# Designs tried in a protein design run: peptides against a protein of PDB entry 4Z63. Part 68

Target 1, 334 residues: chain A of PDB entry 4Z63
Amino acid sequence: LCLGMNDLTGNIPEDLFHLKRLNLLGIQENRLSGSLSREIRNLSSLVRLDVSWNLFSGEIPDVFDELPQLKFFLGQTNGFIGGIPKSLANSPSLNLLNLRNNSLSGRLMLNCTAMIALNSLDLGTNRFNGRLPENLPDCKRLKNVNLARNTFHGQVPESFKNFESLSYFSLSNSSLANISSALGILQHCKNLTTLVLTLNFHGEALPDDSSLHFEKLKVLVVANCRLTGSMPRWLSSSNELQLLDLSWNRLTGAIPSWIGDFKALFYLDLSNNSFTGEIPKSLTKLESLTSRNISVNEPSPDFPFFMKRNESARALQYNQIFGFPPTIELGHNN

## One batch from the design tools (peptide; made by RFdiffusion4, then SolubleMPNN)

Design b2_p13_3_s4 (from b2_p13_3, 5 letters changed)
Fold by OpenDDE base, seed 5:
Structure b2_p13_3_s4 (fold): chain B 334 residues (1-334), chain A 13 residues (1-13)
Amino acid sequence: as target 1 above (334 residues)
Amino acid sequence: VVISSGSSYVTTE
């Protein structure tokens, strides 16, 4: 049953939950309000539940033990409060959980040893507090993780050295500290292709440790951290780099010539720093900017990107990395 | 190719 993208209001009729053979319920992009009914437990054949972009409130019902076939739960952009219910945090069938842009709170706890199928987690823009859950690497298939805009005080857990499944990771604006430790840990994630760390590490030094190596890094975003230092030499070994945003920092020195050696680099933002010297001539030879054949079909994160001009302004949303226009931004460097 | 002065930054929030 797909009822998305309408102007439906009120609550879900309770009689809808009598549809025991229902595999897909999509009611996204409406104005549905109230609590999500516990009677959703009656939908025992449910594979996909999409209640996103509504006005739901209250706690998410703890009924997911009665949904043994549920693979997809999308509840982003609602008013849900409380934590992740225990049955959801223990779901062995769940592949994708998206609860971005809610009011979920408390400590983030997932039973990753039970969540054997979880491959995508989006909990960005919530009110989770405490530390990052150390057991996330135990989610052996977890590839996509967005935990942006939560209050995860402290450092990236040491256990994330073992996060082999991790490919796409965002921790933007999550009150993280110690960028040196974070990068030192995350470099061990051998499948990591996308790393977004914007609005963290306030005023720290960007490490220039040549021992750091991100073999498969395609997207690096560490914007608006007020980071000091220079263009990090370790980044030159990330030969697959496609998007680099280091804007709104306090980086100094020259833009190195090796920045133009990235064959796939199509988006570069180094604006609002203190870089000096000449613009590298190698930037004029970037193959990705000269060739019209951008392969648009590469895997991308499940979470959206946002280009924010002002903190108060509505951000432009980009659902895919290749949605970004080919860009070189070097402005406001003095 | 767009060469511009940056007034924006990328996030996922």
Scores: peptide ipSAE 0.490, ipTM 0.816, DockQ to the pose 0.799
Fold by OpenDDE base, seed 3:
Structure b2_p13_3_s4 (fold): chain B 334 residues (1-334), chain A 13 residues (1-13)
Amino acid sequence: as target 1 above (334 residues)
Amino acid sequence: VVISSGSSYVTTE
């Protein structure tokens, strides 16, 4: 049953929960309000539940143990409060959980040993607090993780060295500290292609340790951190780099010539730093900007990107990295 | 739409 993108109001009719053979319930992009009914438990054949972009409130019901076939739960952009229900945090069937842009709170806890099918997790823009869950690497299929705009004080856990499934990771604006430790840990994530760390590590030094290596890194975003230092030499070995945003930092020194050696680099933002010297001539030879059609069919994160201009302005949303225009931004340097 | 990137930064919030 797909009723998305209407002007439906009120609650879901209780009679709908008698549909025991229902595999898909999509009621996204409406004005549905109130609590999400516990009677969802009666939808025992449910594979996909999309309640996103509504006015739901209250706690998410703890009924997911009665939904053994549920693979997709999308609840982004609602008013949900409380934590992740225990049955949801233990779901062996769930592939994708999207609860972005809610009011969920408390310590983030997932039973990753039980969540054997979880491959995508978006909990961005919530009110989770405490530390990053150390057991996330135990979610052996977890590829896509957005935890942005939560209050995860402290450092990236050492256990994330073992996060082999991790490909797309965002921790933007999550009150993280110690960028050196974070990068030192995350370099062990051999499948990591997208790393977004914007609005963290305020005032720290960007490490220039040549021993750091991100082999498969395509997207690196570490913007608006007030980072000191220079362009990191270790980044030169990330030959697959497509998007680099280091804007709104305090980086100094020259822009190195090796920045032009990235054959796939189509988006470069080094603006609002303190870089000096000449613009490398090698930037004029970037193949992606001259002749190369970058393949639009590459895997991308499940979480959206946003280009923010002002904190108060609505950000432009990009669902794919290739949605970004080819850009070289070097403005507002000294 | 010409996106002026000069005052923007990328995030996932």
Scores: peptide ipSAE 0.482, ipTM 0.805, DockQ to the pose 0.528
Fold by OpenDDE base, seed 2:
Structure b2_p13_3_s4 (fold): chain B 334 residues (1-334), chain A 13 residues (1-13)
Amino acid sequence: as target 1 above (334 residues)
Amino acid sequence: VVISSGSSYVTTE
């Protein structure tokens, strides 16, 4: 049953929960309000539930133990409060959980040992607090993780060195500390292609440790952290780099010539730093900027990107990395 | 430009 993209109001009719054979319920992009009924437990055949972009409130009902076929739960952009219910945090069937842009709070707890099918987790823009869950790497299929814009604090857990399934990771604006430790840990994530760390590590030094290596890194965004230091030498070994944003930091020194050796680099923003010297001539040889054939069919993160021109400006949303225009921005350096 | 992920959607009614 797909009723999305309408102007439906009120609650879900109770009789809808009598549809025991229902595999898909899509009621996204409406004005549905009130609590999500616990009677959803009666939808025992449910595979996909999309209640996103509504006005739902209250706690998410703890009925997911009665939904053994549920693979997709989309609840982004609602008013849900409380925590992730225990049955949801223990769901062995769930592949994708999207609860982005809610008011969920407390300590983030998932039973990753039980969540054997979870491959995508989007909990961005919530009110989770405390430390990052140390057991996330126990979610052995977890590929996409967005935990941005939560009230996390402290450091990236040491256990994340074992996060082999991790490919796309966003922790932007989550009050994280110790960038050296974070990068030292995350370099062990062999499948990591996208790393977004914007608005963290305020005033720290960007490590220039030659022992750091991100082999598969395609997207690195560490903007607006007030980071000190220089262009990190370890980044030169990330040969697959496509997008680099280190803007709005306090980085100094020269822009190294190796920055032009990245064959796939199509978006470079080093603006609003303190770089000095000449613009490397190698930047004029970037193949990705001269050749029109950017492969549009590469896997991308499930979470959106937002481009902010300034703190007060409306953010531009990009659903894919390739939505970014080819860019070299070196402005506002001294 | 500052790039981030996980920002709230501005719902304009």
Scores: peptide ipSAE 0.092, ipTM 0.691, DockQ to the pose 0.071; fails the geometry check
Fold by OpenDDE base, seed 1:
Structure b2_p13_3_s4 (fold): chain B 334 residues (1-334), chain A 13 residues (1-13)
Amino acid sequence: as target 1 above (334 residues)
Amino acid sequence: VVISSGSSYVTTE
């Protein structure tokens, strides 16, 4: 049943939950309100539940143990409060959980040992607090993780060295500290292609340690951290780099010539730093900017990107990395 | 190719 993208209001009729053979319930992008009914438990054949972009409130019902076939739960952009219910945090069937832009709170706890199918997790823009869950690497299929805009004080857990499944990771604006430790840990994530760390590590030094290596890194975003230092030499070894945003930092020195050696680099933002010297001539030779054949079919994160101009302005949403226009931003430097 | 002065940054929020 697909009723998305309407102006439906009120609660979900209870009789809808009598549809025991229903595999897909999509009621996204409406004005549905109230609590999400516990009677969802009656939809025992449910594979996909999309209640996103509504006005739901209250706690998410703890009924997911009665939904043994549920693979996709999309609840982004609602008013849900409380935590992730225990049955959801233990779901062996769940592949994708998207609860971005809610009011979920408390400590983030997932039973990753039980969540054997979880491959995508978006909990961005919630009110989770405490530390990052150390056991996330135990989610052996978890590739896509957005935990942005939560209050995860402290450092990236050492256990994330073992996060072999991790491909796309965002911790943007999560009150993280110690960028040196974070990068030192995350470099061990052999499948990591996208790393977003914007609005963390405030005022720290960007490490220039030649021992750091991100072999498969395609997207690096470490914007608006007030980071000091220079363009990190270790980044030059990330030959697959496609998007680099280091804007709104306090980086100094010259823009190195090796920045133009990235064959796939199509988006570069180094604006609002303190870089000096000349613009490297190698930037004019970026193959990705001269060739129209950017492989648009590459895997991308499940979480959206936002280009945010200021704190009060509505951000532009980009659902795919390749949705970014080919860009070189070097403005507002010295 | 867009060359701009930049007033924005990328995030996932």
Scores: peptide ipSAE 0.483, ipTM 0.816, DockQ to the pose 0.806

Design b2_p13_4_s1 (from b2_p13_4, 7 letters changed)
Fold by OpenDDE base, seed 5:
Structure b2_p13_4_s1 (fold): chain B 334 residues (1-334), chain A 13 residues (1-13)
Amino acid sequence: as target 1 above (334 residues)
Amino acid sequence: SSSSWITTDLPLP
């Protein structure tokens, strides 16, 4: 049953929960309000539940033990409060959980040893607090993780050295500290292609440690951190780099010539720093900007990106990395 | 220059 993208109001009719053979319930992008009914438990054949972009409130019901076939739960952009219910945090069937842009709170706890199928987790823009969950690497299929805009104060856990499944990771604006430790840990994530750390590590030094290596890194965004230091030499070994944003920091020194050696680099923002010297001539030879036919059919994160012009302006949304226009921004380096 | 930066966070509802 797909009723998304309408102007539906009120609550879900209780009689809908008598549909025991229902595999898909999509009621996204409406004005549905109130609590999400516990009677969802009666939909024992449910594979996909999409209640995103509504006005739901209250706690998410603890009924997911009665939904043994549920693979997809989408609840982003609602008013949900409380934590992740125990049955959801222990779901062996769940592949994708998206609860971005809610008011969920408390310590984030998932039983990753039970969540054997979880491959995508989006809990960005909530009110979770405490530390990042150390057991996330135990989710052995977890590829996509957005935990941006929570209050995960402290450092990235040492256990994330073992996060082999991790490919796409965002921790933007999560009150993280110690960028040297974070990068030192995350370099061990051998499948990591996308790393977004914007609005963290305020005023720290960007490490220039030649021992750091991100083999498969395609997207690095560490903007608006007030980071000091220079362009990090370790980044030159990330030969697959496609997008780099280090804007709105306090980086100094020259822009190195190796920045033009990235064959796939199509988006570069180094604006609003304190870089000096000449613009590298190698930037004029970027193959990605000179060749017309970059048919890049590459996998992207499940979470969207946003380009913010200022703190008060509405951000532009980009659902795919290649949705960004080819860009070289070097402005405002006074 | 767009004077922008990339992020993945949104305002809370």
Scores: peptide ipSAE 0.474, ipTM 0.871, DockQ to the pose 0.764
Fold by OpenDDE base, seed 2:
Structure b2_p13_4_s1 (fold): chain B 334 residues (1-334), chain A 13 residues (1-13)
Amino acid sequence: as target 1 above (334 residues)
Amino acid sequence: SSSSWITTDLPLP
């Protein structure tokens, strides 16, 4: 049943929950309000539940143990409160959980040993507090993780050295500390291609440790952290780099010539730093900007990117990395 | 643009 993208109001009729053969319920992008009924438990054949972009409130009902076939739960952009229900946090069938932009709170707890099918987790823009869950690497298929805009005070857990499934990771604006430790840990994530750390590590030094290596890194965003230091030498070994944003930091020294050696680099923002010296001539030889059509069909993170303007509350949304225009921004350096 | 940065923390409109 697909009723998305309407102006439906009120609550879900209780009789809808008598549809025991229903595989897909999509009621997204409406004005549905009230609590999500616990009677969703009666939808025992449900594979996909999309209640996103509504006005739902209250706690998410703890009935997911009665939904053994549920693979997709989309509840982003609602008013849900409380925590992740225990049955949802233990779901062995769930592939994708999206609860971004809610009012969920407390400590984030997932039983990753039970969540054997989870490959995408979006809990960005909630009110979770405490520390990052140390057991996330136990979710052996977890590839996409967005935990941005929560209050995860502290460091990236040491256990994330074992996060082999991790490919796309967003932690923007999550009150994280110790960038040296974070990078030292995350370099062990051999499948990591996208790393977004914007609005963390305020005023720390960007490490220039030659032992750091991110072999498969394509997208690195560490903007608006007020980071000190220089362009990190370890980044020169990330030969697949496509997008680099280090804007709005306090980085100093010269822009190194090796920045022009990245064959796939199409987006570079080093603006609003304290870089000095000449613009490297090698930037004029970037193959991606001169001759190569970058393949639009590469895998992308499940979570959206936003280009945030300093003077505006508005941001441009980009659902794919290749949605960004080819860019070289070197402005506002001293 | 020189007055912008990339993030992932914004709410959906």
Scores: peptide ipSAE 0.485, ipTM 0.869, DockQ to the pose 0.697
Fold by OpenDDE base, seed 3:
Structure b2_p13_4_s1 (fold): chain B 334 residues (1-334), chain A 13 residues (1-13)
Amino acid sequence: as target 1 above (334 residues)
Amino acid sequence: SSSSWITTDLPLP
């Protein structure tokens, strides 16, 4: 049953929950309000539940133990409060959980040993606090993780060295500290292709440790951190780099010539730093900017990117990495 | 743009 993208108001009719054979319930992009009914438990055949972009409030009901086939739960952009229900945090069937842009709070706890099918987690823009959950690497299929705009004080857990499934990771604006430790840990994530760390590590030094290596890194965004240091030498070994945003930092020194050796680099923003010297001639030889064949069909994170303007509350949303225009921004360096 | 940065933390309208 797909009722999304309408002007439906009120709550879900109770009779809807008698549809025991219902596999898909999509009621997204409406004006549905009130609590999400506990009677969802009656939808025992449910595979996909999309209640996103509504006016739901209250706690998410703890009924997911009665939904043994649920693979997709999309509840982004609602007014949900409380924590992740225990049954949801223990769901063995769930592949994707998207609760971005809610008012969920407390410590983030997932029973990753039980959540054997979880591959995508979006909890961005909530009110979770405490530390990053150390057991996330136990979610053996967890590939996509957005935890941006929560209050995860402290450092990236050491356990994330074992986060082999991790491919797309966003921690933007999550009050993280110790970028050296974070990078030292995350370099062990062999499948990591996208790393977004914007608005963290305020005023720290970007490590220039040649022993750091991100073999599969395609997207690195560490903007607006007030980071000191220089262009990190370790990044030169990330041969698959496609997008680099280090803008709005305090990076100094020369832009190194190896920045032009990235064959797939189509987006480079080093603006609003303190880089000096000449623009490397190698930047004029970036193959990705000279060839029209940008492979638009590469896998992207499930979470959206935003280009935030300093003076505007409005941001441009990009759902795919290749949605960004080919860019070289070197402005506002001194 | 020179006045922008990429992030993932913005609320959705």
Scores: peptide ipSAE 0.488, ipTM 0.875, DockQ to the pose 0.706
Fold by OpenDDE base, seed 4:
Parts: structure tokens; C-alpha cells; sequence
Structure b2_p13_4_s1 (fold): chain B 334 residues (1-334), chain A 13 residues (1-13)
């Protein structure tokens, strides 16, 4: 049943939950309000539940143990409060959980040993607090993780060295500390292609440790951290780099010539730093900017990117990395 | 952009 993108109001009629053969319930992008009914438990054949972009409130019902076929739960942009229900946190069938932009709170707890099918997790822009869950790497298929805009004070757990499935990781604006430790840990994530750490590590030094290596890194965003230091030499070994944003830091020194050696680099923002010296001539030889054929069909994170303007509440949303225009931004360096 | 940065966070609802 697909009723998305309407102006439906009120609650879901209880009789809808008598549809025991229903595989897909999509009621996204409406004005549905109230609590999500516990009677969802009656939809025993449900594979996909999309209640996103509504006015739902209250706690998410703890009925997911009665939904053995549920693969997709989309609840982003609602008013859900409380924690992740225990049955949801233990779901063996769930592939994708998206609860971005809610008011969920407390400690983030997932039973990753039970969540054997989970490949995408978006809990960005909630009110989770405490530490990052150390057991996330136990979610053996977890590829896409957005935990941005939560209050995960502290450091990246050491257990994330074993996060082999991790490909896309966002921790923007989550009150993280110790960038040296974070990078030292995350370099062990062999499948990591996208790393977004914007608005963390306030005033720390960006490590220039030549032992750091991110083999498959394509997207690195560490903007607006007030980071000190210089362009990190270890980044020069990330030969697949496509997008680099280190803007709005306090980085100093010269822009190194190796920045122009990245064959796939099409977006570079080093603006609002304190870089000095000359613009490397190698930047004029970036193949990605001279050749028209950027592969548009490359896998992207499930979470969106936002280009946020200073002092603006409005951000431009980009659903794909290649949605960004080819850019070299070196402005406002002094 | 000189006046912008990339992020993945949104304002709370």
C-alpha cells in the first residue's frame, strides 16, 4: 500500500493493521500525527515500512519481534522520542534503519550480533548521548553509518579498527574529541571510502603522521573544526580521492604539489584557512577537471550531504557525491 | 564555496 506524498492527516486507521498479507506500507510525506500504533505488529508479512516525513510523535512501539520479514524501516523526519525499541535493536531481518531527524534520546544501543542483515544505519540529527557504541563493528554487514548531529562525547572506539564492512561514515557535529586517535583507528577500515567529520575536534591539531593510510578514501570532509597544522602528508597516498573539504580550519603552510596528483579529485575546498605560498601548478593539471567523463554511476552514501552557508539556516542538499560541481576553492586564506 | 562547508548534520526538528 503506497499512500505517500499526499496531505493525509490524523492517525493510521487501526483497520489497516488487519492486512496480514501487506508487504509494503508507504505513508511517507504526509501530515500523519499521533503515536505509531502498536498494531503494526499485526502486519506479519511486512517487508518495508515507510512512515518518513510525517508528524508522528511518542515512542516507537516495541513490536518488531513480530515483524520477522521487515527489511526496511524508514522513519526519518518525525517527532519520535525515546530510544530505539529493544525488538528493533535486535531485528535479524532489518537491512536498513533510517530514523534521521527525530528526537530520539538516551544511549545508542544496538545488538549487532543479532542484527545480522543490517547494512545501512541513519540515526543522524537526534538527541542520542553518551559514547559511540563500541559494538557497531559486530554488525558484520553494516556499510553505511550516519550518526551526525548527536552528542557522542568522547573518542572513536578502538573497536572500530575491526569495522571491515564500513564504507560510508558520517559523524558530523557529534562533539567528538581526539582526531589523531580517530584517524589512527579509522585507517584500519579497509572499505572506508567516505569519511565526514565536520564540526568536531575543535581546535585540535590535524595529524601529519606518515604512517596513516586510507587506501580507498574517496571523500574526506573535515570542515569547520578549527584544526591547526598543515596539509597532511598521509593524504597523498589516498590515490582515489575525489572530494576533499578541509575548509574553515586554521591550517597553515603551503598547499603541497601532490594535491594535483589526484586523478579523480574534482572537488577541493581549502577555503577559510591560513595557507600561504603559491598555488601549486599541478592543480592546473587535474585530470578530473580537464576530462568531461566523471563516472556518475559510482556508489554513494545513503545519507545526504549538505552545503551549509555561514550564518544561514538553509543548506543545499546533495544526494550524491557527483552532484557537487567541479570545484577548486582556495579563497579566504590569510 | 568560500562561504560554505560540507556537512551531514541538520538542525534538530
Amino acid sequence: as target 1 above (334 residues)
Amino acid sequence: SSSSWITTDLPLP
Scores: peptide ipSAE 0.482, ipTM 0.871, DockQ to the pose 0.711

